# Ledger of designs, part 45: peptides against a protein of PDB entry 3PUK

Target 1, 227 residues: chain A of PDB entry 3PUK
Amino acid sequence: ERGLKSVVWRKIKTAVFDDCRKEGEWKIMLLDEFTTKLLSSCCKMTDLLEEGITVIENIYKNREPVRQMKALYFISPTPKSVDCFLRDFGSKSEKKYKAAYIYFTDFCPDSLFNKIKASCSKSIRRCKEINISFIPQESQVYTLDVPDAFYYCYSPDPSNASRKEVVMEAMAEQIVTVCATLDENPGVRYKSKPLDNASKLAQLVEKKLEDYYKIDEKGLIKGKTQS

## One batch from the design tools (peptide; aimed at target 1 Y212)

Design b2_p19_6_s2 (made by RFdiffusion4, then SolubleMPNN; from b2_p19_6, 9 letters changed)
Fold by OpenDDE base, seed 4:
Structure b2_p19_6_s2 (fold): chain B 227 residues (1-227), chain A 19 residues (1-19)
Amino acid sequence: as target 1 above (227 residues)
Amino acid sequence: STVITVEISEDGVSGTVKE
């Protein structure tokens, strides 16, 4: 079987690059911290060039306008990344690029989605969620970005109980994207101790998987597409 | 069938994907 890196790349190629490809058209791609790591883990610059990307820019940095080119935003659904996008397109007279294609790595909360629609709807040609919130480190190894997971999961302090739950939810959400990327319902084994953590995580993942497949079955996609 | 493992350590959250 093909390694996890290849699976992730194939999904990105299909869900992002093929989705917005136009013959002979070059785009600028905007990345945030997570998507920079993600693409670095599963492709090379030459691969991105083949997909019609001429320049890669960091969304957090100040950038000069390239008004004749369309921009591909491949970003996480965070307030920070969304705010940077809004800065690029919020002003009608000072748009940095010709138009935007937005691809979120995971579920975008309605609050953020509505904020984008309210400010920049005319500039957006596509908005899509692709559900990849993990890094393929090796052919069979992945990592998640959950700060202080160990601290909160193993904290003996009862005051950390609420934060532990938040961490568990974040892990569950990201694990679901592993399942989604594999396009199957795999068996999940948890090595975390104590057993209550493993049980709780299993329950959260199960619930979120059910929700994910219900949405998939209904064919409901949050986003916007302009032909 | 594919099996996913999850591990939480001081180094972060990681896991494996194996058939």
Scores: peptide ipSAE 0.599, ipTM 0.948, DockQ to the pose 0.623
OpenDDE base, seeds 1, 2, 3, 5: peptide ipSAE 0.592, 0.590, 0.590, 0.590; ipTM 0.947, 0.946, 0.946, 0.947; seeds 1, 2, 3 fail the geometry check

Design b2_p19_6_s3 (made by RFdiffusion4, then SolubleMPNN; from b2_p19_6, 7 letters changed)
Fold by OpenDDE base, seed 4:
Structure b2_p19_6_s3 (fold): chain B 227 residues (1-227), chain A 19 residues (1-19)
Amino acid sequence: as target 1 above (227 residues)
Amino acid sequence: SLVITVELSKDGVSGTVTE
C-alpha cells in the first residue's frame, strides 16, 4: 500500500499543478493556514519548484503586486481566504496578479462561490475543488483540523450541543476527503466513547459518502468503490 | 478491506487508514 503522503502529493500534482501547467510559465502560489500545513506534510520546496512555482506567499499577508505573473491559489473555502483573494482581484485597485487559478481544498459554499463570480470571474482561469481536507502525518496516519473537537464531543454541558453537531459535521466532511483521496469507500471506525458520538459520526460519514459517490465532480453518476 | 479509524484527543483529531 502506498503511503498517505505520496497519495496526497500525487493527487495535488495531478489535480492542481498538472491542471494549470503551462510550459515555461512560472506562477506565484498563494496558501492559507491549512494548505501551508498540507503541502508541508507531503512535499518539499524543490518539488514545488519543479511544478513551476517560483514563490510561495501567504494569502493573509499584504503582498506587492506581481502583475506579470499568474497566481495559483491553493486555499480552503473559508470566508477569510476568499476575502483575501477578493482583495487581490475584486477591488477597484489594480489586480495583484495577471490571472488566478483557484483550487479549493474542499467544497466551496455557494455563497462564497457566488461572491467570487460576481467580483472576479474574468480573472479566473480555473476554479476547482480537489477534496483534500486532511493532513497526512505518516504513511497510514492522518489528522484533521477541527478545533476543539474533543472538547465539544465529550462535553457534558448541554449548552455545547449545537457546537458538537457542527464539529461532528466538520469531522465527517473531512473524513470523506480521506476516502475520496484514497478512492475507496472504506469502513469507518470510531473507537472512542461515548457510543453516541461514534454512531453519529459513522452515520454522517456514510451519508456524505453516499452523496459523494452518487455524483462526481463532473456531475456523473458513479458507483461506490469496494474496499 | 480498507478501514479508517478516528480518534479524538485533547491534542486534536487523528486516525489511521489500514487494509
Scores: peptide ipSAE 0.543, ipTM 0.939, DockQ to the pose 0.751
OpenDDE base, seeds 1, 2, 3, 5: peptide ipSAE 0.540, 0.534, 0.539, 0.533; ipTM 0.941, 0.939, 0.940, 0.938; seed 3 fails the geometry check

Design b2_p19_6_s4 (made by RFdiffusion4, then SolubleMPNN; from b2_p19_6, 9 letters changed)
Fold by OpenDDE base, seed 4:
Structure b2_p19_6_s4 (fold): chain B 227 residues (1-227), chain A 19 residues (1-19)
Amino acid sequence: as target 1 above (227 residues)
Amino acid sequence: KTVITVELSEEGVHGTVTE
């Protein structure tokens, strides 16, 4: 059995590195907080070198321009990461790199996508969502990055009800990416108490899976119509 | 059949993938 780390790496290799690979071309890779953790969990620096990455940079840090090189942005679809990307390409004079390949870890909201398209479309060679919003910790263990999930899900305070819902939705979205990465329709079981949270999460996951498959089918249809 | 478990703890959200 191939461990979860291997499955995740293989997906990243196929969906990101193979997708933008050009023989003899080296790229700078830009990572955010999540993708740094993600890659650290499933690959080594030597693996990235083999995939044509010469340098890894943090997207949040100030960086010197390397205008002769293309950049691979492997980032989460957050306002913070997108704003950092926009600073790299916002003006012709301020372009830090030759061009950009953007791979989002999950669904990029239209508001963020439109902002990118409006300002940087000419600099973007590729923009793709790969649907990996979890960390493979072990061969059969994953973690989700949902801050304060435990607190809100178990809070007896009614004032936290709205935040509980947001947390539950975030968990469900990330769980869907586990399913998508496994390329299976697994049974999802929420083992935590109380049972109402388990039921709600199960319902949210089911709904989001249905939506995901509908989008994927539409995407496949669009891909077939463009070929 | 692959089964995904989800658990919440003070340390965060975690789970298993088992066939």
Scores: peptide ipSAE 0.549, ipTM 0.944, DockQ to the pose 0.617
OpenDDE base, seeds 1, 2, 3, 5: peptide ipSAE 0.548, 0.549, 0.548, 0.540; ipTM 0.944, 0.944, 0.944, 0.942; seeds 2, 5 fail the geometry check

Design b2_p19_7 (made by RFdiffusion4)
Pose (drawn by RFdiffusion4):
Structure b2_p19_7 (pose): chain A 227 residues (1-227), chain P 19 residues (1-19)
Amino acid sequence: as target 1 above (227 residues)
Amino acid sequence: EPNFELKNPPERPTFYEKL
């Protein structure tokens, strides 16, 4: 099947689980709020065992150290989600697991990355960005994770316009991961209609996905595709 | 040893820190 959640599942399995799967052994997976919704969206937690995950736990709440199991961190590049990782490795009196495998849902800010590039420890065996920043609500419908996006798009023009841009970029880069997961580099068009916001956004997506496929690293897609 | 297989975009996002 080619359901939207089937496509995403095929990506997570190959880009995350298989990428650190060691045939004979199992791992503990750690999730933040987003990745929880993402995984619950495209599979049952039963399917995870077959993928090398014996236990899934919330990265937010404190956990008991299992220094003989390797950890699979499947999290978003969020200050909260990352600060929690740094609690397990490096500063201080650490560690909590035998090894660390980090998979970011999206591009990791240099600011956050540096905070973990230092307290790195020989543990962090891998740190990849898989670029999946959306929810496969239905086999043909997707939703983003841009909190309070509607308000900060149609609010007046007061003080909280600076956040509008923050929301506008968040939407743009998050939409780009939708195209990348579908292995599509589509042309961009907007409606040029009420308030003309689709124009500003269409430009951000166009610019960002040009920069994106200048780096992919999957090498499957470059230049505009038939979409 | 650590291994960082990060993608290198010309500009990384900052909205994660602001949201």

Design b2_p19_7_s1 (made by RFdiffusion4, then SolubleMPNN; from b2_p19_7, 6 letters changed)
Fold by OpenDDE base, seed 2:
Structure b2_p19_7_s1 (fold): chain B 227 residues (1-227), chain A 19 residues (1-19)
Amino acid sequence: as target 1 above (227 residues)
Amino acid sequence: EPEFDLMKPSERPTFYLKL
């Protein structure tokens, strides 16, 4: 049985590092909060060095330009991370790196994608979505990276209802990435009591799974996995 | 190197690992 960490690493290696690999070329890798946790959970620095990464930088920090090097952005498709990327390439005179390879951990909303396309398309050599939005903990255990999820899901304050929905959507999307990573289209089961949060989340997951598995990579409809 | 032709959002592939 393959450990979840090894599966995640193998996917990242194939989808990200192998995709942008160029012999003899070193890249600077930009990570956000989620991808820092993700990589920390499934690889070592030595692994990244072997994949041609010379330096890891936090995308949120002010960084010195290295204009002769290409940058690998392995980031979540969030406004915050995208805005940081745009700052790196928004001006010709202020470009921090030679070019960019962008790998999103999940589906990038059209609004963000269009913003990138309009501003920085000439600097981008790759732009892909790789569907890894979870943190592997053990061979069979993963966690979701949704800040304040507990607070909003269990808040009795009705003013938090809108944020609760956002959190639920984020959680559902991350669960779908687990399914995608495992090539599974499971039936969703949940405990409905004491709160209906699990039921609501399950419905969101089911809907997103249906959308995701309309057509597989071979142009076939992937049915539900019996589980 | 040529610029990457960014696909339309509707045409962007979704990647997953088949085990």
Scores: peptide ipSAE 0.024, ipTM 0.434, DockQ to the pose 0.122
OpenDDE base, seeds 1, 3, 4, 5: peptide ipSAE 0.021, 0.008, 0.021, 0.008; ipTM 0.422, 0.340, 0.401, 0.349; seeds 3, 5 fail the geometry check

Design b2_p19_7_s2 (made by RFdiffusion4, then SolubleMPNN; from b2_p19_7, 8 letters changed)
Fold by OpenDDE base, seed 3:
Structure b2_p19_7_s2 (fold): chain B 227 residues (1-227), chain A 19 residues (1-19)
Amino acid sequence: as target 1 above (227 residues)
Amino acid sequence: EPIFDLMKPKERPTYPLKL
């Protein structure tokens, strides 16, 4: 049995590195907070070198131009990361790199995508959305990247009810990406008490799994797998 | 085509992106 870390790495290898690989070409890779944690959890720098990455840089930091090299942006589809990308390519000033390959870890909203298109479409060689919104910890353990999840899920303030729902939707989406990555449609198990958070989250996960596995890659109905 | 790509848009238009 292969661990979750190796599965995640294999997915990134296939969906990102193999997708933009050119023989003998080196790229600079730009990471944000989430993807830094993600790659750190499932690979080493030597692995990235083998994939044609010469250096990795933080997208949030100021960087000097390397205009002769193409950049691989492996980032989350957030306003913050997108804005940093736009500073590299979307200004009237000289672009930081020769061209960009963008791989989002999740669905990029049309609003953000349209901002990119309007400002720097010519600089982008590829833009792909992959589905990795979790950090592998162990063979079957992972963490989610949902800001303020703990605060809103356990907030006693009724004013946070709407935000709690949004957070739970995001968490459920990320859990489904784990299942999809592992090609699993498990039965969801949870402990409901003392709070109903786990029950609500489980219901959201089950619903999303049903939607995801309604039709498999061959257009057939995919049933549940064993846990 | 991997199963993990079914629920998400796989790719946007490639170089150069159309406005």
Scores: peptide ipSAE 0.025, ipTM 0.531, DockQ to the pose 0.060
OpenDDE base, seeds 1, 2, 4, 5: peptide ipSAE 0.022, 0.027, 0.016, 0.019; ipTM 0.524, 0.508, 0.511, 0.476; seeds 1, 2, 5 fail the geometry check

Design b2_p19_7_s3 (made by RFdiffusion4, then SolubleMPNN; from b2_p19_7, 9 letters changed)
Fold by OpenDDE base, seed 5:
Structure b2_p19_7_s3 (fold): chain B 227 residues (1-227), chain A 19 residues (1-19)
Amino acid sequence: as target 1 above (227 residues)
Amino acid sequence: SPKFDLMKPSERPTWPLKL
């Protein structure tokens, strides 16, 4: 085991590749901006080949149909990525691939889910939400994917308060996904800043960790681990 | 070996939909 990158890879392998693997079957994998960065950080193309991925495609780009192959969508639950998926399968006559396996990196909003359900349900063989919303850098370093986090967190404009809360929530969720991936329940530590954002974030993380472990898959409550 | 947990599952069904 070689640090966080290996852990993330194993998570993806278990949650995504093993879930949809069929012997002798090759898939096209569709990635968005986030998942491209994610996979690039923790695996090589040779690793993906071993998992039955023959080609990686950018979901945002126009792509030629490969109707004989199934597609594995490993994407973020965003309107942009979902819309691109819908373009691939929204029309019966214009289906780009044989079928779809969809794995969202996070909770998919009901609005997006319903949109998919209404238009493309028959083309979907698997749809799961997994909890990988961070980029591994080093053994104990990761990067969060929260757009405009700095801007909203440090905005002096009171009108941004609601947006700040959304950003804080998103950051907390991503941190908890790291903990879940590592099977850790850390004691959260922080350094206070002028706007006390670190304290607020820490509280959100702690609350989410508590909620997570209280109702985890095994019904276990873990003690605090060092982090 | 690390255990890989999921956060609280959404109440949303996964595909294939259980009818």
Scores: peptide ipSAE 0.036, ipTM 0.519, DockQ to the pose 0.081
OpenDDE base, seeds 1, 2, 3, 4: peptide ipSAE 0.025, 0.025, 0.024, 0.039; ipTM 0.497, 0.496, 0.479, 0.496; seeds 2, 4 fail the geometry check

Design b2_p19_7_s4 (made by RFdiffusion4, then SolubleMPNN; from b2_p19_7, 8 letters changed)
Fold by OpenDDE base, seed 1:
Structure b2_p19_7_s4 (fold): chain B 227 residues (1-227), chain A 19 residues (1-19)
Amino acid sequence: as target 1 above (227 residues)
Amino acid sequence: EPVFDLMKPSERPTYPLKL
């Protein structure tokens, strides 16, 4: 078994591919930088072919229209990725694809969603948020995608304190997505550092885990699990 | 073909994905 990679793949398969699958229909899949790394970590092109994906395209690149095919957008909820989507469907006369299925890897801000809704609603068949914002490296190892995390967390400059908090929050959110994917509420383990970053991150993760499991499928608080 | 979703996913009666 591939451990964490298998769990991630299973989540993507059920939440994305099974959700938009139509018998005999092939789709073009559009990926951004994060989702390219994500899929490459847990599957091969042959796996995607089995899920009805004929070709993968980079959302950031200019692409030739394939107007007879539907597109599967598996992307992060960023202004850059959303703007690229809007370029594909923003013009009624120059749509690149027949229709769009959109799966965001995280919560999409209302500002971005409203922008999509205002311009491209007729082209969208499905829009979902899939809470999966981490990269599995090994069976029990994963990485987070938080820009400049190292720089801000270890900055001795007090002027970076606000940005450090934002980075720590983003890391905590991504760790919670791992726990949600694994269906776990683990005890947090960390080693103390001179800047106490590990303790702060642990506190943020614990708080977010508590809030997440307060409103689960059973309406119950999930107890701590062994890690 | 039918349009399945025009509502923001976070506004639908689903469990929270992000806090």
Scores: peptide ipSAE 0.033, ipTM 0.522, DockQ to the pose 0.149
OpenDDE base, seeds 2, 3, 4, 5: peptide ipSAE 0.023, 0.032, 0.032, 0.027; ipTM 0.485, 0.541, 0.523, 0.548

Design b2_p19_8 (made by RFdiffusion4)
Pose (drawn by RFdiffusion4):
Structure b2_p19_8 (pose): chain A 227 residues (1-227), chain P 19 residues (1-19)
Amino acid sequence: as target 1 above (227 residues)
Amino acid sequence: SSKTESLKEAAEKIAELHE
């Protein structure tokens, strides 16, 4: 099937689980709020065992160290989600697991990355960005994770216009991961209608997905596709 | 991993959003 959640599942399995899957052994997966919703969206937790995951745990709440099991961190590039990882490895009195495999849902800010590039420890065996920043609500419907996006798009023009841009870029880069997961590099068009916000956004997406496919590294897509 | 300046700025804005 080609359901939207089937496509995403095919990506998580190959880009995450298979990428660190060692045939004979199992791992513990750690999730933040987003990745929990993402995984619950495109599979049952039963399917995870077949993919080398014996135990899934919340990265937020404190956990008991299992120094003979490797950890699979499947998290978003969020300060909270990352600060939790640094609690397990490096500073201080660490560690908590035998090895660390980090998979970011989206591009990791240099600011956050540096905080883990230092307290690195030989543990972090891998750190990848897979570019999946959306929810496959239905086989043909997707939703983003841009908190309070509606308000910060139609609010007046007061002090909180600086956050509108923050929301506008969050939407843009998050939409780009939708195209990248679908292996599409579509042309961009907006409606040029009420308030003309789709124009500002259409430009951000156009610019960001040009920069994106200048890096992909999957090498499957470059230049505009038939979409 | 490599990143263009535009992606760096956007990643920072997403991090700010989820701060």

Design b2_p19_8_s1 (made by RFdiffusion4, then SolubleMPNN; from b2_p19_8, 8 letters changed)
Fold by OpenDDE base, seed 4:
Structure b2_p19_8_s1 (fold): chain B 227 residues (1-227), chain A 19 residues (1-19)
Amino acid sequence: as target 1 above (227 residues)
Amino acid sequence: MKKTPLLKESAEKRAELYS
């Protein structure tokens, strides 16, 4: 039985490191809050060294330029992370690194993508979305990165209904990323009581799983699994 | 790696970056 951590690491290795690997080339890797947690959960620094990463840097910090080295941005598609990237490459005179490889942990909204395209496209060698938006905790356990999810999901205040939908959507997306990572299309099981949150989330997950797996590598519909 | 809808979209985004 494969541990989730190992599965996640293998996916990152394949989707990120193998994708941008060049023999003899070292890169600086830029991480944000989520990807720091993600990598720390499934690998060690020695693993990153083996993948050609000389040093990891926090994207949020004001870093010294290393203009002779390419940078691997493994970041969340958030305004904060994207803005930090833009500061690194948005001005030719202010370029921090030689070039950028960008790997987003999830779907990058068009608004953010357009900002990148408008200002930094020439510096970008790769830009991919790899769809890993969860933190593996144990072999089959993970946590989701959805701010204030608990509060909004269980808030009795009807004024939070819209925000509740947003967090439910985000949770559903991240659950789907887990399924995608594990190559599973599970039937969803839940406890509906005392609130309907689980039911709503289940419906969202089911719909998103359907959308995600309706087309596979061979253009076939992936059947449901039990998980 | 599976050619998921997300990955396909990513490829399109890459193409757009280089256009």
Scores: peptide ipSAE 0.040, ipTM 0.652, DockQ to the pose 0.088
OpenDDE base, seeds 1, 2, 3, 5: peptide ipSAE 0.023, 0.034, 0.037, 0.037; ipTM 0.550, 0.625, 0.631, 0.648

Design b2_p19_8_s2 (made by RFdiffusion4, then SolubleMPNN; from b2_p19_8, 11 letters changed)
Fold by OpenDDE base, seed 5:
Structure b2_p19_8_s2 (fold): chain B 227 residues (1-227), chain A 19 residues (1-19)
Amino acid sequence: as target 1 above (227 residues)
Amino acid sequence: MKKTPGLQKAAEARAQLYS
């Protein structure tokens, strides 16, 4: 069994690069903070060159137009990243690139999709969610990208209860993306802590896995796998 | 690939981008 990094790279290659590949065409790749870390964790610049990426750019920074080239946006579905994209292709802004291929790392909220649709739908050649919202660290280790997760999960302040639940949901969703990437439906295990965070997170993950794997692509129920 | 309910919803939203 391959390490998580290689699996993630293979997933990105098939879901992103193979999806938008055009023979002889080079693209500029736009990355945000998360996808920069993601790609850095599982590939090298030489790998990206082989996939037809000439340069990578930070979506948050001001960039000079390269109007003759298409842009590949591999970004998280956040208002910040989407707003930067909209500045590149928005109706009231000069287009920086010839066209856009957008690949979100996770579900993009309807509000953001509607905003994209209203502003620059004609510039978009592809728009997909690829369901990778984690960072591979080791063969079977990953990290989550959930802002302030530590603070809210371990906060004794009851006023943070609602935010804690939101954070737990986000963490569970990202864990499920790992399972989906590995095509696994593992039994969830956890270590007890002074707080009930581990138990709650485990329950959320189990629930989401159950929902995700009710029926597989062949119409069969996917059983539990070894984790 | 199998989609979560959220991703299914996103797929529907994406379809509207090309209408």
Scores: peptide ipSAE 0.034, ipTM 0.590, DockQ to the pose 0.078
OpenDDE base, seeds 1, 2, 3, 4: peptide ipSAE 0.030, 0.032, 0.031, 0.029; ipTM 0.543, 0.564, 0.553, 0.561

Design b2_p19_8_s3 (made by RFdiffusion4, then SolubleMPNN; from b2_p19_8, 9 letters changed)
Fold by OpenDDE base, seed 2:
Structure b2_p19_8_s3 (fold): chain B 227 residues (1-227), chain A 19 residues (1-19)
Amino acid sequence: as target 1 above (227 residues)
Amino acid sequence: MKKTEYLQKAAEARAELYS
């Protein structure tokens, strides 16, 4: 039995680093805010060096071109991160890197994918989706990366109801990625509070878990696991 | 529900958080 951090690292190693590994090749890795937190939570810089990463760069920052090196983009499938990638490769004459390997932390919407294809498909060696949208804190604890989750979930302002729903959906989806990563289909438990946040989230998670396992690529419907 | 529809819906929800 392994802790959540080690499981997450192993998944990243398999899905990302092993997938694009080439003997003797070093890559520059581009991270966004989420993946910075993710990797910081489950690995050390020495681990990344062992995987052929020479340097880590923030995708949001201005960066000098390193045209002789390929870039590994480990980023969230958001317009912000995708736009930063497009700035790196959108210009035919001023590409920052030799080529790109793109690994999204979650499903990339077709709109974003099509935008990438239209502008820089020739520069992309890999474009894959992994399903890790959470931060492991310890063996059995994880956190979610949802902006202003606390504010919207606990806001008494009715005008925030729609945003609260969006936040809840996002959190539920991230929890499903935890279950998928751990290969579990747990029974959802929660502690009731004056607000119905926990109950609502539990319902969303249960529904999404059901949908996930019913429509997974393996066609397997896993029974409930201990959780 | 199709897998594509499910994933798309989830992705849209997440995208709104960062728009």
Scores: peptide ipSAE 0.022, ipTM 0.350, DockQ to the pose 0.488
OpenDDE base, seeds 1, 3, 4, 5: peptide ipSAE 0.018, 0.018, 0.014, 0.022; ipTM 0.481, 0.495, 0.406, 0.435; seeds 4, 5 fail the geometry check

Design b2_p19_8_s4 (made by RFdiffusion4, then SolubleMPNN; from b2_p19_8, 9 letters changed)
Fold by OpenDDE base, seed 2:
Structure b2_p19_8_s4 (fold): chain B 227 residues (1-227), chain A 19 residues (1-19)
Amino acid sequence: as target 1 above (227 residues)
Amino acid sequence: MKKTPFLQEAAEARAELYS
């Protein structure tokens, strides 16, 4: 029915919920802005209840401690989200939850990972990267979560060139996560006019796809697929 | 600005948890 949404949900279910599931255990799930949008796009609260989530909370908000419950952090690997997590567990005397399971939507930089290890390692039961950094919409349609992507990509101001490159890299990374989720190595199609943004993005995606399949745990390199 | 049905359900669940 909802092809990409179903795929994304299945991916999250297997990579996150099945991974940390314990019989009879309920968890509080902490979401950031991106993962809120992500889950909103592919599931309902009733689905989360079935996965042992009693309630979801915004990681950016002040929250009442529920010290008897474990927390599932499904968050982006950003300084903001990580800092919020650290506030929840950084103090031994003021931990908001019993323990934490952390699932990052994408690669977590070593700097952030080390920061977590240095302060909260004893509270963490899981810390994984699941590589879902896109929002599914319809069938195989999705959107990317890259702030001000449109502005920088289409800005005629040369001073934005460096930021444009950063945005393009971020977009490419997210597209690769889509491909990984769908288990596809697509032949990238684009319209180049009037700007070269699409071509540049395509090149970045292709390069990142190559890297992804080279380091795939299955050791598989897939040929080009239609997508 | 308006809460999606998903967020509304989440908010309700939260209210129940903290009640």
Scores: peptide ipSAE 0.026, ipTM 0.531, DockQ to the pose 0.021
OpenDDE base, seeds 1, 3, 4, 5: peptide ipSAE 0.025, 0.026, 0.025, 0.025; ipTM 0.528, 0.520, 0.527, 0.512

